# Peptides against a protein of PDB entry 8YR4, part 24

Target 1, 309 residues: chain A of PDB entry 8YR4
Amino acid sequence: PRGSPALQLVVLICLGLMGLERALNVLVPIFYRNIVNLLTEKAPWNSLAWTVTSYVFLKFLQGGGTGSTGFVSNLRTFLWIRVQQFTSRRVELLIFSHLHELSLRWHLGRRTGEVLRIADRGTSSVTGLLSYLVFNVIPTLADIIIGIIYFSMFFNAWFGLIVFLCMSLYLTLTIVVTEWRTKFRRAMNTQENATRARAVDSLLNFETVKYYNAESYEVERYREAIIKYQGLEWKSSASLVLLNQTQNLVIGLGLLAGSLLCAYFVTEQKLQVGDYVLFGTYIIQLYMPLNWFGTYYRMIQTNFIDMEN

## One batch from the design tools (peptide; made by RFdiffusion4, then SolubleMPNN)

Design b1_p10_2_s2 (from b1_p10_2, 4 letters changed)
Fold by OpenDDE base, seed 1:
Structure b1_p10_2_s2 (fold): chain B 309 residues (1-309), chain A 10 residues (1-10)
Amino acid sequence: as target 1 above (309 residues)
Amino acid sequence: PVFDEVEFED
């Protein structure tokens, strides 16, 4: 943010907290591994209790899931409120200034309430897109890269290759299937808008419909529009289930291949039992934010198209 | 509505 050194410091602190989240994503599985190894070796209670307490503290800082409610994520979200408000206000003022520069002919053709709704949607779209890119997309890609490096350095190179192939296939299929689904979603949205417009026009002409006793005809026309919409909605929803199932299958195959290889190396005494638990925990931890990647990709595409209009 | 469709695995 130009002009406020305080907000620049808050951005730097938020970037530092994002780096801390990446470190926690590596440390939490390592500490969980160490607990399993200490339990297997029947280590003294004092060493086990310190490692468990340290793990629970790190897990409290990290949180878990797509909506990480961890202390570090909550602190980042809290500090970011002022930066988001500054960015939102700046975008809103830019849109408002641009609307005042538009021709009188553009304003005479539109209701003031529609213009304000376009401005609010534009501001929310831009600020939402920036937040998703910075806080969800970039961190998820960073966690994948860190995971590949970690498994390649501390395990065998084969584990790094499995994670690389699994995540590359997952991302590629997510993009390809999401682009395919976008056609069905656009058709659904167009038919939804047409169905809504027809209902509004019929209700605005209520007196004319009553005069001609045409209520049954208008209801039947609305029913046909709903049936056509539901046929497009089903295609959209069925394509979403297909995307989710394809994603689950790719992660399941990666988890299977890596878990079998890890179990084999534990039987050869090259890895410990805790390393098997680490691999499964780390892959599941990478998978949770990836479930939203299709949503983020679609939002990016929609917002770019809406900015070109 | 663009934001409401969550593509998460259940």
Scores: peptide ipSAE 0.024, ipTM 0.703, DockQ to the pose 0.138; fails the geometry check
Fold by OpenDDE base, seed 4:
Structure b1_p10_2_s2 (fold): chain B 309 residues (1-309), chain A 10 residues (1-10)
Amino acid sequence: as target 1 above (309 residues)
Amino acid sequence: PVFDEVEFED
């Protein structure tokens, strides 16, 4: 943000906290591994107690990973409120100024409520897009890359390959199915707006409807609009279930392949029992934010399209 | 799970 050094410092602190979240996503599984190994080796209580205490502290800072209520994430979200408000206000003022620069013919052709709705949607769209890109999409991609590097360096290259293939397939299918699903969502939203408009128009014309005893006719027309909406809603919801099941299948296959390979290397004494637990824990941490990736991708696409209109 | 944020169309 140009003009406030304080807000620039807050942005830098938020970026630093995002870096800390990435470090925690690596450290938490490592400390959990170390606990399992220390328990397996029957290590002295003092070493175990320090490692457990350190793990719990790191887990408190991390929370459940990206999108969880961890201390670092909450602190980042809290500090970002002022940056978001500054950005929203700036975008809102830019949109408002631009609307005032538009021709009188443009304003006379549009209802004031529609113009305000376009302004509010534009402001929310830009602010939302930036927040989702910076705080959800980029960190998730970074965690995947860090995960691939970590498994390739500290495990066998086969683990890095499994994670790479699983995540690449997951992301690709998420994008493709989300793009396909976006068509159903748009059709649903359009029909919802049309159904709402029909209800409003019928209620505004209440006196005329009463005069003609047309209540049954208006109710039937509204019912038909609801049935059309529900048919589109069902397609949207069913496509979401299909996305979730496709994601779950890819996750399940990746977890299966990696867990079997890890178990095999543990049986060959190349890895410890803690490394098996680390793999499972780390993969679950990667999957948790990825469950939202389709939502973030859709929001980004919607917001880009809403900015072009 | 992809939660469809209900776009609260305010």
Scores: peptide ipSAE 0.026, ipTM 0.671, DockQ to the pose 0.202
Fold by OpenDDE base, seed 2:
Parts: sequence; structure tokens; C-alpha cells
Structure b1_p10_2_s2 (fold): chain B 309 residues (1-309), chain A 10 residues (1-10)
Amino acid sequence: as target 1 above (309 residues)
Amino acid sequence: PVFDEVEFED
């Protein structure tokens, strides 16, 4: 934000908080490992109680992923409200100024409500896209990279390879299947709009429909349009289930391969029982934000298309 | 769950 040093400081604090979230994503599994190892060794209560208390505090800061936002994420979101409002207002004023610079012929050919809708869509698309990129997509990719580095440095290189292959395959399949699903979603939306338009036209011509006793005919046409819509909706919904199952299978295979390898190394006394628990916890932690990646990818694509129009 | 928010393409 140019012109407000206070908002610039808030942006820097938000970036610092994002860095802290990345550190917490590494520390929480480590502390959980340490608890499991201390429990296995039957360590003295004082050491265990300190480690558990520290873990719970770190977990409160981190949060539970998609179901519960952590304190750090909530603080970031709270501080970002003023930055978002500044950015939104700036984009809105730029769009509004640009609309006023357009030719009289452009304004006479459009209803004022359509012009305002274009301005609101443009503002929402820009601000939404930036928020999704900065706060969801980039952090998720960073957490994956940090995870690969962590497992490659502190575990055997085979664990880093498993995480790399699992996450790369997950992301690739998520993109490919989401792009494939976009065709079904567009067809569904087009048919929904056509069905709504027919209902509106029938209601606007209500007197004519009554005059010709055509109510049964209009109801039958509407039923046929609904059946056609539901056929497209089923394809969209079934393709979503297929995406989710594909994602679940990829994560399941990665978890299986890595868990078996962990168990093997624990039997050889090369790893501790806590390291097995760490691997499972860390993979599940990486999986939680990835469930939304397909949604973010779609929203980014839609917002880009809306910005080009 | 991918919330398919039905983006109303108006």
C-alpha cells in the first residue's frame, strides 16, 4: 500500500506471521514425536508434562487445518482486513475512473446496473485472486517444499522421494481432473441459466399462457429442462467424487508406502516409534489444505477469465 | 470437501 506506512508495517507483520505458520507446521509434528518417545521410554512426569504443555500451546497457535483456524492465522486475517479494504477501494476507484473515461456510446448501450455489476465483479475477482494466491496457494506449496526438505534431511532420502512423488502426483492429478471437470460444470451452469430464463419468460408471459390454457405444456417443458439439468448436475457431482477419491487414493498410497518403510526402520532400530507417528501426522497435516487446492485452482481460473472480459 | 460454490456465471 503506497502512502500509508502503517499499512506497510501491517503487511510486513502479516508476512512474518505467515513465516511463523510455516515454522509451526514443522514444530508441531516434532513435539508430537517427542511426546510419543517420552511415553515409550516411560520418562519422568515433569519432562512429559512440559512437552505436552508446549505441544498444546503450539497446536493452539497452528490450529487444526480447515476445521479450526489457529491463533496465528486468525491474527493474520484480522490484521489483513485493513489491507484488503485499502486494496479493494483502490481497485474499485481505478475501475470507476476508467468507466467514466469510456465513450458516451458505451454508456448509452448499457444499463447503469450492468456497469456497476462489471465494476463489482472486477473488484471482487482481483481482490479474491490475490487473497487466494498469497494466503492459500503459496503457503501450501511452501509447506510441501519444506516437508520434502525436512524428510530428506532428517529421515532417509527415500522418505523425501515418497513425499515428493505423492505430492507431485496429487497436485498434477488435482489440476488435470479439475480442468476435465470444468467442462461438466460449464455445461451445468449453461443449462441452469437456460432453465431459469425459460421460467422467467413463462412467468412474464403468464397472461398469454393462461389465455391459451398452456399451463400443462409450460410445466412439461420446465420438467424436461430440469431433467436435462439434473443429468448435467449428476456428471458434475460424480466427477467431484472421482476427484476426491483419486486424491484419497494418492494420499493413501503415499501414507502406506511411507508408513511401511517407517515401520521397517523402527524394527531395525534406525528410527524410533515417535518417528513413525511423526510421518503419519505430517502427511495428514499436508493433506488437509490440499483438499481445497482444486477449489482454489478453479477460483483462480474463473477470476482470471473474469478479469480478461 | 470441494465446496462447489455455484459461481453464478451471469
Scores: peptide ipSAE 0.027, ipTM 0.668, DockQ to the pose 0.181
Fold by OpenDDE base, seed 3:
Structure b1_p10_2_s2 (fold): chain B 309 residues (1-309), chain A 10 residues (1-10)
Amino acid sequence: as target 1 above (309 residues)
Amino acid sequence: PVFDEVEFED
């Protein structure tokens, strides 16, 4: 982006954060190995607790596997919103300017294809929802219940309580933040539709715009509408980053509490080193599907409201 | 996750 030194600095910061993510991807496995070795050697509790705490902090920065966003990834995504908006606005203005150079006959032919595509999106959304409910939401809730029962039976009751509290807090915060975020998404969609309608009306009146040599005026009005849209888009995208970061924080706290407790019981010879590995792996597996729960909840809520209208 | 929101808005 040649025109703004501020956006160039943001791009450089984002590249620096991408470098940090690569360093974390190497460090996290090393610290995990070190914990397993310290547990095997029956190291003193103080050394073990510092290494576990450092591992969980690094894991919080990295995030988990597919679907979990770490703090560094969330910060990168947040900073990238302004770069994306600059690029989007430039592309939209180029497309709009090019559409005003095209013939009226080209505009009349596209209306029928857009109406058909909107109808196809409506029907595919209903069938997709039922599939997501049955194949993703219900199994994820079942896996949580099975996990609580498993930890309560095979581990001390304290582990079952930690998993229960962490999952309940995660689900509650996911719902509450998703409902809050839905207001911003609705406002964004309403402004998007209004901006699109203005572009269509300007293009349908192409002959009148040419007659008055008003192309520059219509482009400036469209630019103002895009800036208003991007103000709402930023709120929507920033609220998503906040949701992901809140989820990552709850996971991090649950992993910290459970991993410290497990390491303590291994030190007291009540659990084996394998039980520590099992706990960490099982918790991560429970959290991976839950990263999509906010998306599924939003889709369900949106389609129920769209069916009531 | 950031990736799946892009697929549902298109």
Scores: peptide ipSAE 0.027, ipTM 0.704, DockQ to the pose 0.173; fails the geometry check

Design b1_p10_2_s3 (from b1_p10_2, 4 letters changed)
Fold by OpenDDE base, seed 4:
Structure b1_p10_2_s3 (fold): chain B 309 residues (1-309), chain A 10 residues (1-10)
Amino acid sequence: as target 1 above (309 residues)
Amino acid sequence: PFFDEVEFED
């Protein structure tokens, strides 16, 4: 953001916090590994207690689950509110100024409520796009790369290859299925708007509908529009389930292959029991944000299209 | 309205 050094500092702090989240995503599995190894070795209580306390502290900073409200993530989100508001206001003012530069013919051909809705969609699209790219997409890709490097350096190269193949297949299928799904979602949204418009027009013409006793006809037209909407909604929802199931299968196969390989290397005394737990924990940590990747990709694609229109 | 269809509820 040009013009506010305070907001530039907040952006730098947020980027630093994002770097810390990446470090935590590596450290948390490592500390969990170390706990399992110390428990297996029957290590002294003082060493175990220190490692457990450190793990819990790191886990508090990281959080856990999809939408993990870890301390670092919450602090980042809190600091970003001011940057988002500044960006939103600037985009809104740019859209508003551009709308005032448009020809009188353009304004006379559109309802004021439609123009405002286009402005609001444009503002939300740009602000959302930047937030999802910077805070969700880029970090997830970084975590995958860091994971591949980590497993390739500290495990056998076979683990890095499994993670690479699993994540590459996951991302490719997510993109391909999301692009396919986007057609159904657009058709659904178009039909939703058409169904809503018919309902509004029928209600605005209520007196005319009453005068002609056309209530049954308007209800039947509305029912047909709902049935058509529900047919498109079902395709959208079914395509989402197909995406999720495909993603789950890819991760399941990667987890299976890697877990079997870990178990084998543990039996060969090349890895410790904690390394098996680390692999599973790390794959699950990569999986959690990847579940949203299809949504983020769709939002990115929609927001780019909404910026071109 | 961007209904954020949460693809995965945990």
Scores: peptide ipSAE 0.018, ipTM 0.628, DockQ to the pose 0.121
Fold by OpenDDE base, seed 5:
Structure b1_p10_2_s3 (fold): chain B 309 residues (1-309), chain A 10 residues (1-10)
Amino acid sequence: as target 1 above (309 residues)
Amino acid sequence: PFFDEVEFED
């Protein structure tokens, strides 16, 4: 944010906290591995207790991954409130100034309430989009890259390849299926708006409906519109289940391939039992934020379309 | 409605 050094410092602190979250995402599985190895070796209680306490503390800082309420994430969110408010206010003032530069003909042709609704949607779309890109999309991609590097360096190149292929396929299918399902959502939203408009028009013409005793007819027309809406809603919801199941299948196949390979290397004494647990934990940890990726992609698309209008 | 898609697996 230009003009406030305090808010610039807060942005830098938030970026530092995002870096700390990335470090925690690597450290938590490592400490969990170490606990499993210490338990397997029947290590002294003092070493075990220290490692467990350290793990729990790191897990408290991390939370349950991206979207979880970890201490670092909560602190980042808290500090970001002022930056978001500054950004929102700046965008709102820019939209408002632009609206005042528009011709009188443009203002006379539109209801002031519609103009304000467009401005509010514009402000919320820009600020939301930026927040999702910076705090959810970019960190998730960074965690994937860090994961690939980590497994390639500390395990075997085969593990890095499995993670790379799994995540690349996951992201690609998520995009493709999300674009496909967007058509069903648009159709659903169009029918929802048409159904609402019909209900409003019927209620505004209440006296005419009463005069003709057409209440049953209007209710039946509304029912038909609802049934048509629900048919489109079902397609939207079913397409979401298909997306989630496709995502689950890809992660399941990656987890299977990597877990079998890890188990094989443990049997050959090239890896420890804790390394098997680390791999599974790390893959599941990468999966958690990726469930949101389809939602983020959709929100990005919707917000871009709403900005073009 | 958009938040309902992310089941936080607790």
Scores: peptide ipSAE 0.021, ipTM 0.654, DockQ to the pose 0.119
Fold by OpenDDE base, seed 2:
Structure b1_p10_2_s3 (fold): chain B 309 residues (1-309), chain A 10 residues (1-10)
Amino acid sequence: as target 1 above (309 residues)
Amino acid sequence: PFFDEVEFED
């Protein structure tokens, strides 16, 4: 934000907090590994209690697997409110000034409520897109890259390859299936709008429908429109289940391959029991934000289409 | 309203 040094400092603090979240995503599994190893070795209570207390504190900072409930994420979200408000207001003022530069003929052809709705949608799309890119998409991709590097450096290169192949296949299938599903969603939304329009037109013409005793005919036409909508809704919902099952299958195969390989290396005394638990914990931790990736991708696509109009 | 279906994995 060029006009306020205070808001620039808040942006830098938020970027620092995002870096801290990435560090916590590596440290939490490491501390959990260390607890499992200390328990296996029957270590002294003082060492175990210190490591457990440190783990719980780090887990409080990180939050749950959704990341949104962690202290660091909440602090970032709280500090970002002022930056978001500044950005929103700037976009609103730019749209408003541009609307005032438009020709009188453009304003006479449109209702004031339609113009305001276009301005609000434009502001929401830009601000929403930026927030999803900066706080959800980029951090998730960074966590995957950090995970691949971590497993490649501290485990065998085969673990880094399994995580790379699993996450690359997951992301690719998520994009491809989401693009395929978008056709069903568009068809559903078009039929929903047509069904709503028919209901509104029937209710606006209520006196005419009543005069011709056509109430039963309008109800049957509305029922046919609902059945057609539900057929498209079922395709949309079934395509979502197919996406989720495909995602779960890819993660399950990656978890199976990596867990079997880890178990083998533990039997060969090349890895510790805690390293097996670390692998499973880390893969699940990477998976949780990826469940939202399809939603983020769709929101990005929708917001880009809404910005071009 | 951007209440697009949150893909809640149940």
Scores: peptide ipSAE 0.018, ipTM 0.641, DockQ to the pose 0.119
Fold by OpenDDE base, seed 3:
Parts: sequence; structure tokens; C-alpha cells
Structure b1_p10_2_s3 (fold): chain B 309 residues (1-309), chain A 10 residues (1-10)
Amino acid sequence: as target 1 above (309 residues)
Amino acid sequence: PFFDEVEFED
């Protein structure tokens, strides 16, 4: 982004956040090891509680496994939206301007291939979505239920209650925020179609545009349409970051409550150190597929609306 | 393009 010092600063901040994410990937296992050692040594509760709280805070910043849903990753993604939009708009305008420099014979030959590629992307998305819904949503819900039963029977009723409340709140907030996001996504898709229609109309009228030397005017109209689209895309993408951050917060609170309670019961010799490891691993394992639940819910909702029409 | 929100990091 050579033309905007603000976007250059955002890129530097994003690179700094990527560096922080790499540091968290090293620190989280270290703090986890320290918890296991403190539990094994039967360390005083105050030291253990501080180390557990610090670990959960670092894990909240990191997110689960892939780092895609951690606070640092969400903040990076949120800041990167502006940079991506600037780059996309620049590439789209360069392609569009170059298309107006191409021969009429090139425009006549491509009409069928782009429509096919859009249709193939639409169909592959719907079929992929249905498979992900059936093969990931149902198993994830089953794993949550199995987890609640397991923790209620083998740990304590309090652990089952924490997992139940955490997952119920997670699913409820995921649905509510996804329904709220659907409004922004519909507006974005409508404006994307309108922006594409303007590009198609300009390219179909290529002869007329060339006869009147109106290429600069059509490029400016397309730029305005892209800016309007990117305003809606930003709302959609920012609402996704808000969803992911809300999900991360709920799981972080559940992990904090359950990890503190587990550490307390290990200190009281009611649970083993392995049970603490199991709880943390299981909650993280449940969290990874749940990040997609909002996408899956939206897919179900879209398919139901498309079946009603 | 529903898949673009699914960063399937393979």
C-alpha cells in the first residue's frame, strides 16, 4: 500500500500481531507445562490459580490450535480487512481497465466461461456446505452431549454444568449473532451482484465505450460501485470478527471456570493431574469445530430459504 | 463464495 501511510501502519501492526501470535504459540505450552508441574508438586493454591488464570488469558489471546479464532488473530483479521479491500479494489480496477484495452474478439469469446465459473462456484459451495453440515455439525453436537455426560459422570456435576452452560451460551450467541450478520451479508451480496452487473454492462457496451473514449468514465463508475460494495463487505467481515471474538470469550470463560475448578479438585486430591489435562484438551477440541457453527447455521438457513422460493 | 469465510487451513 504505497499511497496511504495509515494502511502502511496497519500492515506493520498486523505484522506485529502475527509476531505476538507466534510468541503466544510458544508461551501457552510453557505455561501449560508449569501448571502440570505445580499440580504434580502440590504447589499452594495461590500460585496455581495465578498460573492457571495466566494460561487461560494467554489461551484466549492465542485461540485454539490454528490461532484463527484467538483475540490476536481476530484483531489482525479486523485490521487486515482495510488492506485486503484496498488491494482487491486496485487489482479489480487494473483488470477492468485492461479488459477495456482488449480487442472485441476477446470479449465475444469469454461470455460463456465466466457464467459457468459462477454457476460452478455456487453449486460447489452448496454441496460442500451440506456435507460439512451433516458431517461436522451433527458430530460436533454429539461430542458436546457426550462431553457433558462424561464430565457429569466421571468428574463432578459442576463440570457438566459448566460445559452445558458454556456450550449453550456459545450456540445461542452464535445463532443470534449469525442471524444479525445475515442482514449484512444479504446487503453485501446484493451490492456485489449490482457491481458485477455494471461491469458486465460496461463490457457488453465495449464498442460504444471505445467509440466515445469513455473508458475513464466507466472505470470511475466501477470504482464507485466497488467502494459501495467494500463498505458492505467491511460490515460483513467486521461482524464475523465480532462473532469469532464473542465465541472465543465464551469458551475462554468456560475454560477459566472449569480449569480453576479442576485445579482446585486436583489440589484437594479428588482428581488427578491427568484429569486437568483431559478437561483442557477436550474443551479445546470442542472449540475448533464450533468456530464453523455460525457458517453452518447460515448455510442451513440459506438452503431453507432457497427451498422455500 | 461461502467457502472464503471457511479458512480451512488445511
Scores: peptide ipSAE 0.020, ipTM 0.646, DockQ to the pose 0.092

Design b1_p10_2_s4 (from b1_p10_2, 4 letters changed)
Fold by OpenDDE base, seed 2:
Structure b1_p10_2_s4 (fold): chain B 309 residues (1-309), chain A 10 residues (1-10)
Amino acid sequence: as target 1 above (309 residues)
Amino acid sequence: MIVDEVEFED
C-alpha cells in the first residue's frame, strides 16, 4: 500500500505471521512425536507435562481440525481487514474513474445498474484472487515443499519420495478433475438461470396465462425444466463425489505406503514409535488445506474469466 | 467434509 507506512507495517506483520504458521506446521507434529516417545519410555511426569503443555499451546496458535482457526491465522485475518479495505477502495476508485472516462455513447447504451455490477464484479474478482493466492494457495504449496524437505532430511529419502508422489498426484488429479467438473457446473448454472428466467417470465405474464387458461401448460413446462436441471445437478454432484473419493484414495494410498514403511523401520529399530505417529499426523495435516484446493482453483479460474470480460 | 460449493452468486 503506497502512501501509508502504517499499512505497510501491517503487511510486513502479516507476512511474518504467515512465516510463523509455516513453522507451527512443522513444530506441532514434532512435539506430538515427543509426547508419544515420552509416554512409550514412561518418562517422569514433569517432562511429560511440560511437553504436553507446550504442544497444546502450539496447537492453539496453529489451530487445526474442521472449523477451528488458529490464533495466528485469526490475528493475521484481523490485521489484514484494513489492508483489504484499502486495496478494495483503491481498485473500486480506479474502476470508477475509468468508467467516467468512457464515452457518453457507452453510458447511454447501458443501464446504470449494469455499470455498477461491472464495477462490483471487477473489485470483488481482484481482491478475491489476491486473497486466495496469498493466504491459501501459496501457503499450501509452501507447506507441501517444507514437508517434502523435512521428510527427506530427517527421515529416509523414501518418505520424501512418497510424500512428493502423493501430493503431486493429488494436485494433478484435483486440477484435472476440477476442470472436467467445470463443464457440468457451467451446464447446471446455465439451466438454472434459464429455469428461473422462465418462471419469472411466466409470473410477469400471469394475466395472459390466466386469460388463455394456460396454467397447466406453464406448470408442465416448469416441471420439464426442473427435471432437466436435476439431471445436470446430479452430474455436478456425482462429479464432486468422484473428486472427493479420488482425493481420499490418493491420500489413503500415500498414508498406507508411508505408514507401512514407517512401521517396518520401527520394527528394525531405525525409527521410534513417535516417528510413526508423526508421519500419520503430518500427512493428515497436509491433507486438510488440500481439500479446499479444488475450490480455490475454481474460484481463481472464475475470477480470471470475470477480469478478462 | 463436503466441500460446500460456495455458490458464487453470479
Scores: peptide ipSAE 0.021, ipTM 0.651, DockQ to the pose 0.305
Fold by OpenDDE base, seed 3:
Structure b1_p10_2_s4 (fold): chain B 309 residues (1-309), chain A 10 residues (1-10)
Amino acid sequence: as target 1 above (309 residues)
Amino acid sequence: MIVDEVEFED
């Protein structure tokens, strides 16, 4: 935001907090590794208790695993409310100004409610797209890159390669299958809107339907529309299950390959037992946000199409 | 589990 140094500072703080979240995503598995190693070595209680307390504190800052958002993420979200409101208001005012610059012919051809709906959709699409890109997509990609670098440097190049191949295959299949399933979802949404429109039209024409005793006919037409909708809904839902299963298989294969390699290196005394636990914990942490990547990709794609219209 | 957040088309 070029006009408010306070909002620029808030954006910089939010970016700093995002960097801190990335650091926590690396540190939390490391501290968990250290706990497992200290337990294995039968370390003194004071060292163990300090490391456990530090881990729990870092885990509170990070969040995740317990279904709770971390303190750092909540603080970022809280600070971002002001930036979002500023951005939303700026987009709304730009759209509103543009609508007032449009010809009287454009306004006479459209109902005021349709114009407002276009403005609200445009604002929501732009602000939503930016929020998903900045807070979900970019951080997830950054965590993957950081993970690949970390495993390549501190374990072995083979671990970095496994994570790279697993995540690249996961992302590629997620995109390809999401693009494929988008056809079924669009067909479902179009049929849902048509089914709703038919129900609304039948109810608005209630007097005419009563006059002709056509209630049974309208109910049967509505039933046929619902059955057609459910056939498309089933295809959409089945395609989602296929996506989820494909994703689960890719992550499962990556986890298997990496876990076997970790176990082998632990047997050769090249890695510690804690390093096996670190790998598993880190892969699970990378997997959690990736479950939403298909949703984010679809939302991004929808919002781009809505901005072009 | 990709929760398809139903894009509420507002």
Scores: peptide ipSAE 0.020, ipTM 0.652, DockQ to the pose 0.274
Fold by OpenDDE base, seed 5:
Structure b1_p10_2_s4 (fold): chain B 309 residues (1-309), chain A 10 residues (1-10)
Amino acid sequence: as target 1 above (309 residues)
Amino acid sequence: MIVDEVEFED
């Protein structure tokens, strides 16, 4: 944000917190490994209690799983509210200024409510796109790269290769299947708009419908439009299940290959039991944000199309 | 768990 040193400092703090989240994503599995190793070695209670307390504290900072945000993420989100408001207001004022520069002919051809809706969509699309890129897409890609580097350095090059192949295949299939699903979603949205338009037209012509006793006819036409919509909705929802199942299969194969390799190296005394737990925990941790990658890709694609129109 | 892609309603 140009012109406010306070907002620039908040952006720098948010970037620092994003770096801390990346560090926590590596440290939490390491501390969990250390607990498992200390339990296996029957270590003294004092050492175990300190390691467990440190792990729980790091896990509180990181957050865990679907539905719990960590303290660091919550603090980042809280600090970012002012930056988002500044950015939104700046985009809204730019769009509003641009709308006033447009020709009188452009304004006379459009309803004021349609112009306002275009401005609001444009503002939401730009601010949403930036938020998803900076806070979801880039961090997820960074965590994958950090994971590949970590496994390649501290385990074996084969673990880094498994993670690389698994994540590359996951991302590629997510993009390809999401692009395929976009066709079904567009067809669904077109039929939804047509069904809604029919309901609005029937209600606006209520007096005519009553005059001709055509209520049963309008209800039946609306039912046919709903059935057609539900057929397209089913295709959209079924394609989502197919995406999720494909993603689950890729992660399952990566987890199987890596877990078997890890178990083999534990039997050969090259790795500890805690390293097996670390690998499984870290892969599951990488998988959780990747479930949303298809959503982010779709939102990015929609927002780009909405900016071009 | 089928993570419903939370369509952020714009």
Scores: peptide ipSAE 0.026, ipTM 0.675, DockQ to the pose 0.450; fails the geometry check
Fold by OpenDDE base, seed 4:
Structure b1_p10_2_s4 (fold): chain B 309 residues (1-309), chain A 10 residues (1-10)
Amino acid sequence: as target 1 above (309 residues)
Amino acid sequence: MIVDEVEFED
């Protein structure tokens, strides 16, 4: 933002808070490991109480690793409101200025309300896309990379490989199944709009329907439209269950392979019991934001399509 | 947690 040093400082603070969220995503599992090790060793209450209090404080700052509910995330979101408003207003004014530079022939061929609707969709799509990329997609990919590096350095190269293969397979299947599912969702939404339009047209023509005593015929046509909609809705919902189950199986297989390997290394006294708990906690923490990745991918695709129109 | 694709209803 070239116009205000105050907004530049807010952007730098938000970037610093994003870095702090990445650090918390590593520290929270480490402190949880340390609690389990201290409990196993029967450490003195003062050391345990300090570590538990520190863990709970870090967990309050983190907000469960989803990046949406933690104190740091909420503070970032709050500070970003002013930056988003400035960016939105700047895009809106640029579009409005560009519309005024367009030829009178372009304006005479389009309804002013349609032009305004295209401008509003374009503005929302650009600002939405930027927000999802910067605050959800990039941080999630960064947390995966940090996780692979952490497990490769502090456990063994085999753990880093399991996390890499699990997360790459998860992301690939999420994209492929989401693209396949988008066809069923579009067909459902098209049939929903057609079913609603038939109901509105029947009600607007109420006098004609009553004159011909055609109420039973209109009800049967509406029933057929509902049955057709429900057949498409079932395909959309069943495809979502298939996506979620596929995601759950990939994470389950990664968790199984890594947990068995951790248990083996704990039996050989190469790892501690706390390290087994750390692995499970960290994988679950990575899984939580990845559940929304299919939704983010769809929203990104929708926003790109809305920018091209 | 069923990831209901929250269609943001516009």
Scores: peptide ipSAE 0.023, ipTM 0.648, DockQ to the pose 0.371; fails the geometry check

